# Peptides against a protein of PDB entry 4AID, part 11

Target 1, 242 residues: chain A of PDB entry 4AID
Amino acid sequence: FDIKRKTIEWGGKTLVLETGRIARQADGAVLATMGETVVLATAVFAKSQKPGQDFFPLTVNYQEKTFAAGKIPGGFFKREGRPSEKETLVSRLIDRPIRPLFVKGFKNEVQVVVTVLQHDLENDPDILGMVAASAALCLSGAPFMGPIGAARVGWVDGAYVLNPTLDEMKESKMDLVVAGTADAVMMVESEIQELSEEIVLGGVNFAHQQMQAVIDAIIDLAEHAAKEPFAFEPEDTDAIKA

## One batch from the design tools (peptide; made by RFdiffusion4, then SolubleMPNN)

Design b2_p23_7_s3
Fold by OpenDDE base, seed 2:
Parts: structure tokens; sequence; C-alpha cells
Structure b2_p23_7_s3 (fold): chain B 242 residues (1-242), chain A 23 residues (1-23)
């Protein structure tokens, strides 16, 4: 196996991005680890457009598999086949920032699957899943203008906390999830308790600054492990507005 | 900013590989 690994210190935790060991049938596959939380992201894309395809067919599926269920809080075994509310929400959190970053006119089917393999009960797999999905897309050769980074920001004891633990989040007055590129914020999702707009905006800026290390880690991994970019010529959609 | 330059290089490589396939 040609295993490539990038390791960084991020918010006082070790983030590991690995490719080449698992899911080799995917266009891109990344095993991401933070603490003892482990996710597998896979990206697959069709090499042709379906006849009559008029929209971009991106699907994002976040899944918390049963192998992690002994370590997932509140795990009522939902029967095989229907996503939980959490899985649905996290799938949307991943979809929102990545969808606009595909090259205009690309209408080949794209499937991103994020699977939680292990949970440590401290590090939430949602942020890790966003990072892993971004990395898998950058490795895939799909016409994806990423990477994105992602971060959660808390407000604990009058300070910003990067990727608070589940225990630190109980004391946090803010749950702020941010995703973005190196240049721009792409998505904000926030739950705020009695905080000024200034503190919230400062949290968005803090998140965007802190995710740059992750963006760099994905780029460094891609420089060593990315597939050749897929041959895509966007149809001149400017000629259809004449 | 070295981060912005690396992201710009990856995006430029992705964009060039999209553009070179139009030529």
Amino acid sequence: as target 1 above (242 residues)
Amino acid sequence: DRLAERAARLRARLAENVARRKA
C-alpha cells in the first residue's frame, strides 16, 4: 500500500489525515483521526454525465455506524436504512460548503460518504467529517475548487475555544460551526446564548483563521497523493444566454 | 500569507487542469 499521512497539531489536539490504506476503490479516500475519534471519507464521481441531467447530482451521506455505537452517546439503534436527525444535519453541514465549489457546468454524479468508525466521546466526528470529506474530494481528481477547512468555536470562561470537547461544550455559551476556503467563509451555523454580535463575528474570524492549518494539511496531502485531475470541459454556458 | 499561496497553487492547478482540457 502507498500510504500517505499528514499530521498536525490543531487546537491542542493531533489531527491525522491518511490515504492509501482503505477504500482504494473510491476516487478519493481519507481516514481522519482526532484524539480517538476516527472517520472515513470517500469521494466517488461518475466519469460521464447522464443524458438529460439538468442539475448537479451531489449526494453527501454522513453515517455513524454500529461499530462505534458502544461509544456513541444516545445511540438507540435506528434500524438499517433511515438516517438519524444528527446524520441528516451533519450531511447538510458537509454539503453546504462543498456544493458551490464544484466547477460550473459539472453535472456528473458525485457521492461523498463519511463514516464514523470510532468515537472517543470527547471529539465530535462532525468537524472531523467535514475535514475528511474536503480532503477526499481534493484527492479524487473531481473538479472541486477546495479544500475547505472547518472548525467549531466555543465560548468558555470568556474566551474562544477551538473544537471544544463534548464536556467543554456543556459550559460553552456558543456552538459556532464555520466552514470556508483559504479566502472565504462558505458556511456558518450557530447556536448562541446571551452573546453580543461582536463576540459571534469574532468567533467566525477565529474559526476562519484556525482552519487555515487544516487547509494547508489537506493541500500538503494532495500534493503527494492526489489523482490526476479529471478531464472536464465545462460547456460554454454563456452561449445559452444569448 | 503562505497558506493563501498554497491554496492558490492547488486551485490554480485544479483550474489549469480544467482549462488545459479546453485547449
Scores: peptide ipSAE 0.034, ipTM 0.631, DockQ to the pose 0.107
Fold by OpenDDE base, seed 3:
Structure b2_p23_7_s3 (fold): chain B 242 residues (1-242), chain A 23 residues (1-23)
Amino acid sequence: as target 1 above (242 residues)
Amino acid sequence: DRLAERAARLRARLAENVARRKA
């Protein structure tokens, strides 16, 4: 097996991005680990556009399999078949920053599936899922103009905390999720308790700075393991305005 | 080196995205 792995220290935790062991049938597949939280992201894209496809058919599905929930005391056996509220929200968190990064005019079907394989009850799989999805897309050869990085920022004891644990988040006055490219913030989602706009803006900047190491790690992994870029020429949409 | 050329293409695509968003 040609396994490629990138390991970085990130916020005092080891982030591992691995490809080539699992889901080889996907266009891109990344196993991402932080602590004992483990996610599998897969990216699959159609090699042609469907006739009459008017919109970009991107589907993002984040799922927490019951086997990962077996370590979560009190995770109600939610019936097979409907995403939880959390799964729906995290699917949107992953979708939001990646959707604008596809080449304009690309209307081939794209499916991103993020599966939580293990949860350590400390490291939330949402940020890890965002990173893994970004990496899987970069490996796929799809006309995705990523990577994105992602980070959660807390505010604990008057300081920014990168990717706080679930226990540290109970003490945090901020839950700030940021996603971006090397050069641009793409998405901000925030829940804030009585913090100044200055602290929040500082948190966005902190997140964007801290995610550069993840972006660089995805680039390094993609340099060694990506598929050849899919040959896609955007049709000159300027010819339809004449 | 094919790896270096691939890296350069990926970085160039990233830079083009930045330029398009600042416009």
Scores: peptide ipSAE 0.072, ipTM 0.695, DockQ to the pose 0.049; fails the geometry check
Fold by OpenDDE base, seed 4:
Structure b2_p23_7_s3 (fold): chain B 242 residues (1-242), chain A 23 residues (1-23)
Amino acid sequence: as target 1 above (242 residues)
Amino acid sequence: DRLAERAARLRARLAENVARRKA
């Protein structure tokens, strides 16, 4: 078993990114841990395009498994087969920043699956899932122009808090989720209570600064464990518009 | 596009690192 692991301190918590133990059948697979919250991200991509494929077929599926549901707040037993509102939202949070980072003209099917394996009731699996999905794509060999980082920012007692706990979030005047590359913010999602635009913009900048350590950790892991890049040449017609 | 150039550099570096580990 060639297990590669990267560990960093991030917002006063230990982030662990691991590959090589689980889901070896995927193109990329990352087990990510923060506190006692654990997620598995897998990335799989088709090695050919379907005939007549006109759009980029990316599917992102975030799932909270029933064995973790006993530790997941608001885990109502919904009927088998329909994603929860949370699962649908988090799937979109992961999709939004990664979709534009694929090489233009790449129309092979890509499937990203994020599975919550454990929840500690402190660390939300959504941010961890975004990080794990980014890492899994970077390991896969897919023509993904990542990594992305992600961060949640709270505003508690007049200060920014990186990845606030679920309890700290009850006192937070801001729920700000940011995802980006090392060079650019790709996505912002925010719920804000009575805060100035200056504080919010400062929160976006804070998130983007704090996610650099995660981006660097994904790069380091990928330098150690990535598959050979898939040989993909974009058709000449799409290359002229970059 | 600066993002495309950076990601191309990252992919090239990753490819070189994968190649060096197989050698």
Scores: peptide ipSAE 0.033, ipTM 0.666, DockQ to the pose 0.843
Fold by OpenDDE base, seed 1:
Formats: C-alpha cells, sequence, structure tokens
Structure b2_p23_7_s3 (fold): chain B 242 residues (1-242), chain A 23 residues (1-23)
C-alpha cells in the first residue's frame, strides 16, 4: 500500500491525515485522527452527467457507526436506518461550505461519506469530519475548488479557545463553527450566550487564522497523493446566450 | 517540480473561485 500521511500540531493536539490504506475504491479517501477520535471520509463522483440533470447532485452523509457506539454518547439508542439529529446537523455543516466550491456547471453526482470510527469523548468528530471531507475531495480529482479548513472556537475565561474539549465546552459561552478557504470564510454556525458581536467577529477571524495550518496540511497531502484532475470543461453558457 | 505545479494549479483554481464570488 502506498500510504501517505501528514501530521501537524493544531490547537495543542496532533492532527493526522492519512490516505492509501482504506477505502481505495473511492475517488478520494482520508483517515483523519485528532487525539483518539478517528473519522474516515470518502469522496466518490460520477464520470458523466445524467441526461436532464438540471442541478448539482451533491450528497453528504455523516454517520456514527454502531461499532464506535461503545465510545459515542447515545450510541446504544441508534436505530439502524435513520440519521440522528447530530448526524443530520453535521452532514449539513460539511455540505454548506463545500457545495459552492465546485466548478460552476459541474452536475455529475458527488457523494461524500464521513464515518466516525472512534470517539475519545474530548475531540468532537464534526470538525475532524469537515477537515477529512475537504481532504478526501482534494484527493479525488473532482472539480472541487478546495481545500476548506474548519475550526470550533469557544470563549472560556475571557479568551478564545481553538477546538475546545467537550469538558471545556461546558464552561464556554460560545460554540462557533467556522469553515473557510485560505482567502474567505464560507460558513459560520454559532450558539452564543450573551456575547457581543465584536467577540463573535473576533472568534470568526481567530478560526479563519487557525484553520490555515489545516488548509496547508491538506494541500501538502494532495501534492503527494491526489489523483489527476478530472477533465471537466464547463459548457460555455455564455455561448448559449448569444 | 510536478508536485509544486499541481499545488499551484489547485491554489489558482481556489483563488479564481473566491474571485468569482466576490464579483
Amino acid sequence: as target 1 above (242 residues)
Amino acid sequence: DRLAERAARLRARLAENVARRKA
């Protein structure tokens, strides 16, 4: 197996991005680890558009499998076949920043699947899943204009905290999830307790600064492991308006 | 370097997409 790995220190934790060991049948596949939390992201895309396809058919599915349920809160009550509220929310958190980053006019089916393999009860799989999905898309050869980075920001004891633990989050006045490119913020989702707009905007800027190391790590991994870009030329829609 | 050229193409594509959204 040609295993490629990138390791960085990020927010006082080791982030590992690995490809080449698992899910080799996917267009892109990344095993991401932070602490003892482990996720697998896979990206698959169709090599042709379906006849009459009028929209971009992107599906994102975040799932926490039953074999990880011994370490995942609420895992014992997961009915097979319906996403939990968390799985639905995190699927949307991953979808929102990546969807607009596909080349305009690309209408081939794309499926991103993020699977939680292990949870340490400190590092939330959502941020790790966003990072892994970004990396898997960059490796896939799909016409994806990523990477994105992602970060959670807390406000604890009057300071910003990057990717607070689940225990630090109990004392946090902010749960701020940010996703972005090197040049732009793409998505903000926030739950805030009595904080000024200035503190929240400062948190967005802090997140965007801190995610650059992740963006650079995904680029470095992609340099060594990405498939050839899929040959996609958007139909010149300006030539159809003439 | 083929790797540096791939990264530069990926970054250029990213920059173009960000630019198209600011326009």
Scores: peptide ipSAE 0.032, ipTM 0.655, DockQ to the pose 0.049

Design b2_p23_8_s2
Fold by OpenDDE base, seed 5:
Structure b2_p23_8_s2 (fold): chain B 242 residues (1-242), chain A 23 residues (1-23)
Amino acid sequence: as target 1 above (242 residues)
Amino acid sequence: SAAEKRLKEMIEIRKKAAKKRAE
C-alpha cells in the first residue's frame, strides 16, 4: 500500500492525516486522527452527469457507528437506519462550507461519508470530520476548490481556546465552529453565552488563523497523494460570475 | 476569480502528485 501521512501539532494536540491504507475504492479517502479520536472520510463522485440533472447533487453523511458508541457521550446504541440529531447537524456542518467550493456547472453526484471510528472523549469528531472530508475531496480528483480548514474555538478563563476538550467546553462561554479556505471564512456556527461581538469576531479570526496549519497539511498531503483532476470544464456562461 | 485561482492551485497540486507517482 502506498500510505501517505501528514502529522502536525495543532492546538497542543497531534493531528494525523493518512491516506492509502483504507477505503482505496473511493475517489478520496482520509483517516484523520486527533488525540485518540479517529475518523474516516471518503469522497466518491460520479464520472458522468445524470440526464436532466439540474442541481449539484452533493450528499454528506456523518456517522458515529455503534463500535464507537461506547466512547461517545450520550451515545446510546443507535438503532440501525436513521441518523441521530448530532449526525444530521454535523453532516450539515460539513456540507455548508464544501458545497460552494465545487466548480460551477459540475452536476455529477458527489458523496462524502465521514465515519467516526474512535472517540477519546476529549476531541469531538465533528471538527476532525470536517478536516478529513476536506482532505478526501482534495485527494479525489473532483473539481473541488478547497481545501477547507475547520476549528472550534472556546472562551475559557478570558482566553480563546483552540478545539477545547469536552471538559473545557463545559466551562466555555463560547462554542464557535468556523470553516474556511486559506483566503475566506465560509461558515460560522456559534453558541454564545453573554460575550461581546468583539470577542466573537476575534474568535472567528482566531479560528481562521489557526486552521491555516490544517489547510497547509491537506495541501502537503494532496501534493503527495491526490489523484489526477477529473476532466471538467465549466461552461463559459458560468465562469463569468464566479 | 478567487475560485478560479483555487481551482488552478488544486490542479497544480494534483499534477505534482501525479508526477511524483510516475517517478
Scores: peptide ipSAE 0.313, ipTM 0.860, DockQ to the pose 0.823
Fold by OpenDDE base, seed 2:
Structure b2_p23_8_s2 (fold): chain B 242 residues (1-242), chain A 23 residues (1-23)
Amino acid sequence: as target 1 above (242 residues)
Amino acid sequence: SAAEKRLKEMIEIRKKAAKKRAE
């Protein structure tokens, strides 16, 4: 196997991005690890557009597999077939920032699947899943204008905390999830308790700054492991302004 | 390499998209 790995220190934790060992049938596949939380992201895209396809058919599925269920807080064994509320929410958190980053006119089917393989009960797999999905898309050859980074920001003891643990989050006055490119914030989701708008805006900026290391790590991994770009010519969008 | 080609294309696409959003 041609295994490529990137390791960085991120918010006082080791982030590992790995490709080439698992899910080799996908267009892109990344195993991401933070602490002992492990996720697998896969990206698959159709090599042709379906006849009559009028919208961009992106599907994002985040899944917490039963193998991790003994280590997933509140993991009732969901009967085969219906996503959890958490799985539905995290699937949307991943979808929101990536959807607008596909090249305009690309209407081939794209499937992103994020699978939680292990949970350490400290590091939430949602942020890790966002990072892994971004990396998998960048490796796939799909016409994706990523990478995105992602970060969770807490406010604990009057300071910003990058990717707080589940225990630190109990003391946090903020749950702020941010996703963005190197150049722009693409998504903000926030739950806030008694904090000023200034602190919240500062949290968004903090998140965007801190995710640059992840974006750079995805780029470095892609430099070593990305597939050839899919041959796609974007429609000349200048012709629609006439 | 195929990877370097992919990254260059991604960067170019992003730069083009950023310009079109600023116009």
Scores: peptide ipSAE 0.148, ipTM 0.668, DockQ to the pose 0.048
Fold by OpenDDE base, seed 3:
Structure b2_p23_8_s2 (fold): chain B 242 residues (1-242), chain A 23 residues (1-23)
Amino acid sequence: as target 1 above (242 residues)
Amino acid sequence: SAAEKRLKEMIEIRKKAAKKRAE
């Protein structure tokens, strides 16, 4: 097996991105680990557009499977078949920053599946899932203008904290999730308790700075493991404004 | 390599897209 792995220190934790061991039938597949939280992201895309396809058919599915549920907070036996509220929210959280980054005119079906394989009760799999999905898309050959990075920022004891643990988050006055490219913030989701706009804006900037290491790690992995780009010519968008 | 080609293309596409958003 040709396994490629990138390891970085990120916010005082080890982030591992691995490809080539699992889900080889996917266009891209990444196993991502932070602490003892483990997620598998897979990206699959259709090699042709369906006749009459008017919109970009991206589906993102985040799943916390029952075998990981023994370590998932609130892991009651989630009934087989319907996504939980959390799974629905995280699926949207992953979708939001990646959807705008596909090349305009690409209307082939794309499926991103993120599966939580293990949870350590410290590191939330949502951020890890965003990173893994970004990496899987970058490896796939799809016309994706990634990578994106992602970060959660807390505010604890008057300081920014990168990817606070679930216990640190109980003391945090901020739950700020940011996703972006190297050059731009693409998504912000925030829950704020009595903090100034200056602190929140500083948190967005902090997140964007801290995610550069993740973006660089995905690039390094892609340099070693990415598939050939799918042959796709973007429609000349200048012709639609005429 | 195929990977290097992919990365270069991604970077170029991103740069072009970023330029178009700044305009």
Scores: peptide ipSAE 0.156, ipTM 0.680, DockQ to the pose 0.048
Fold by OpenDDE base, seed 1:
Structure b2_p23_8_s2 (fold): chain B 242 residues (1-242), chain A 23 residues (1-23)
Amino acid sequence: as target 1 above (242 residues)
Amino acid sequence: SAAEKRLKEMIEIRKKAAKKRAE
């Protein structure tokens, strides 16, 4: 197997992005690890558009499998066949920043699946899942204008904390999830307890700065492992205005 | 490499898309 791996230190934790060992049948596949939390992201896209397809058919599915449930909070109560509230929320968190980064006019079906394989009870799989999905799309050959990075920011003892642990989050006055490209913030989701707008905006800027190392790590992985780009020419929107 | 070509193409696409959003 031609396994490619990128390892960085990020927020005092080791982030590992790996491709080439698992899910080789996907267009892109990334195994991402932070601490002892492990996720698998896969990206698959159709090689043709369906007749009459008028919208971009992107599906994102985040799932926490039952074999990981012994280490996942609430895993014992997962009814087979329905996503949990967490799985639905995280699927949306991954979808929101990636959807606008596909080339305009691309209407082939795209499926992103993020599977939690292990949870350490310190590192939340959501941020790791966002990073892994970004990496998988960059490797896939799909016309995706990523990478995106992602970060969670807490506010603990009057300071910003990058990707706080679940225990640090109990003391945090902020749960701020940010996703963006190298150049722009694409998505903000926040739960805030009595903090000024200035602190929140500072948190967004902090997140965007801290995610650059992840973006660079995805680029480095892609330089070594990305597939050939899918032959797609964006519709000349200038020709529709004429 | 295939990977380098992929990244260059995506950089060009991103630049074109950014220009079209600024117009």
Scores: peptide ipSAE 0.183, ipTM 0.691, DockQ to the pose 0.048; fails the geometry check

Design b2_p23_8_s4
Fold by OpenDDE base, seed 2:
Structure b2_p23_8_s4 (fold): chain B 242 residues (1-242), chain A 23 residues (1-23)
Amino acid sequence: as target 1 above (242 residues)
Amino acid sequence: SMEEERYKKLVEIRRKAAAKRAA
């Protein structure tokens, strides 16, 4: 097995991005670890467009499997076959920042699947899932203009906290999830308790700065493990202005 | 755009990575 691994220190925690061990049938596959939380992201894309395809068919599926349920809060409500509310929300959190980053005119089917393999009850798999999905897409060869980074920001004891633990989040006045590229913020989702707009905007900036290390780590992993880019020529969008 | 430039850089990274594995 040709296993490639990137390890960084990120917010006082070790982030590991690994490829080449599992899910080799996918176009891209990344095992991401932070603490004892482990997620597998896979990216698969069709090599042709379906006849009559008029929209970009991206599907994102975040799943917390039952074998991890011994460590996943609320895991008992997973009826076989329907996503939980959490799984639906996290799937959308992953979808929102990645969808606009596909090359215009690309209408081949893309499936991103993020599976929680282990949960440590400290590190939330949502942020890790966003990072892993970004990495898997960057390795896949799909015409994806990533990477994205992601970060959660808390406000605890008058300071920003990067990726607060579940326990730190109980004391946090802010739950701010940010995703972005090296150059731009792509998505913000926030729950705020009695904080000024200045603190919130500062949190977005803090998140965007802190996620650069993750973006760089994904790029470094891609330099060693990325597949050849899929040969796709964007339709000349200038031809529609005539 | 900055996005297009970033994409071009990523494409080049992927091409170089693929070439290194084929060698």
Scores: peptide ipSAE 0.271, ipTM 0.830, DockQ to the pose 0.905
Fold by OpenDDE base, seed 3:
Structure b2_p23_8_s4 (fold): chain B 242 residues (1-242), chain A 23 residues (1-23)
Amino acid sequence: as target 1 above (242 residues)
Amino acid sequence: SMEEERYKKLVEIRRKAAAKRAA
């Protein structure tokens, strides 16, 4: 197995991005770990466009099929039921910042699947899932103008907290999820309790600064593990070309 | 654009990475 791993310290926690062990049949696959929360992101894209395809067919599925605190041997794959509200929301959180970053005119089917493999009950797998999805796409060879980073920002005891634990979030006056590229914020989702606009804007800036380490980690992983870029020449002359 | 430059850079990274694995 050609296993590549990037490890960084991020918000006082170890973030691990690993590829080459699992889901090798995917175009990109990344196992991401923070604390004892573990997610697998896979990216698969079609090598041709379907006849008559008029829109970009991106599907993002976030799934918490095996809520196992730890390696519970025999974690029941809950049958493909209707996604929970959380799964639907997180799927959208991942979709929103990545969708605009595909090269214009690319209309091949793309499927991103993020599966929670383990949950430590401290680190929410949503941010980790966003990071893993970004990394998987960057490794895939798809015409994706990533990476994106992502961060959650809390406001606890009058300070910004990067990726607060679920327990710290109970005391937080802010739940701010930010995703972006190195150069730009792409998505903001926020729930705030009686905070000034200045604090919220400062939180966005804080998130964008803190996610640079993740973006750099994905780039470093891509330098070692990314597939050959898919040869895509958009018919639209105004499209950004590879 | 910044996006185009970023994409070109990423493409080069991927090409170099693929070439290194093929060698």
Scores: peptide ipSAE 0.245, ipTM 0.810, DockQ to the pose 0.865
Fold by OpenDDE base, seed 5:
Structure b2_p23_8_s4 (fold): chain B 242 residues (1-242), chain A 23 residues (1-23)
Amino acid sequence: as target 1 above (242 residues)
Amino acid sequence: SMEEERYKKLVEIRRKAAAKRAA
């Protein structure tokens, strides 16, 4: 197998992005590891549009499977079934920043699946899942104007903390999730406890700055592992009018 | 646009990466 790996230090933790070992049937597949939390993101896209398709059919599915459940907070061996509230929320969290980044007029079916394989009880798989999904899409050849990065920012003892542990988050006055490109913030999700707008805005900027290393890591991985771009020409009406 | 430039760059990266693996 032609395994490609990128490793960076990120927020005092090792982030590993790997492709080529598993899920090779997908258009893109990335195994992402931070600490001992491990996620698999797969991206699959249809090579043709369905007749009469009038909207962009993107599906994002985040899953915390039973085999990871022994280390998932809440201890639930998830049987095959309805997504949990967490899975639904994280699926939306991943969807929100990536959906706008598909080339206009692209209406082929796209499926992104993020599967938590392992949880270390320190590193939340949501951020890692966002990163992995971005990487998988960048590798897939889909007309995706990524990568995105993502970061969680806490406010602990009067300082910003990048990707706080679950224990650090108990002391945090901020749970700020940011996703963005190299150029722009695409999404902010926040829970704030009695903090000034200045601190929150500073947190967004901090997140956007810190995610650049991840964006660069995805690009580096793509330079070594990305598939041929899917030949897609938008209709003139859907062209990115500058 | 910055998005278009970023996308063009990514397309080029992917094309080059694919060409290297086909060789």
Scores: peptide ipSAE 0.630, ipTM 0.946, DockQ to the pose 0.875
Fold by OpenDDE base, seed 1:
Structure b2_p23_8_s4 (fold): chain B 242 residues (1-242), chain A 23 residues (1-23)
Amino acid sequence: as target 1 above (242 residues)
Amino acid sequence: SMEEERYKKLVEIRRKAAAKRAA
């Protein structure tokens, strides 16, 4: 096995990005660990467009499998069929920042699957899943203009906290999830309790600064493990001068 | 655009990484 691993300290926690051990049949596959929370992200893309495909067919699925259910709070044994509200929300959190970063005109099917393998009850797998999905796409060869980073920001005792634990979040006046590239913020999702716009904007900036280390870690992993880029030339749709 | 430049850099990184593994 040619296992490549990148490890960084991030917000006082160890983030590990690993590839080459699992899901080798995927175009990209990353095992991401923070604390004892573990997620697997896989990216698969079609090598051709379907006839008559008029939209970009991206599917993102976040899954908390039953083998992790013994450690997932509120883990009613999901009967096999329907995503929970959390799984649906996290799937959207991953989808939103990555969808606009595909090369314009690319209409091949892309499937991103994020599976929670372990949950430590401290580190939420959503942020880890966003990071892992970004990394898997960067490794895959798909025409993805990433990486993205992601961060959760809390407001605890009058200060910003990077990726607060689930227990720290109980005391937080802010649940701010930010995703972005090295250059720009792509997505903000926030739940706030009576905080000023200034504090929220400061939280977005803090998140964007803190995610740069993750972006750099994904690039470092890509330098060692990425597949050859898929040969895709965007159709010069601007050449249809009507 | 900055996005296009970033993408070109990522394409180059991936191409170099693939070439190193094929060697």
Scores: peptide ipSAE 0.539, ipTM 0.927, DockQ to the pose 0.860

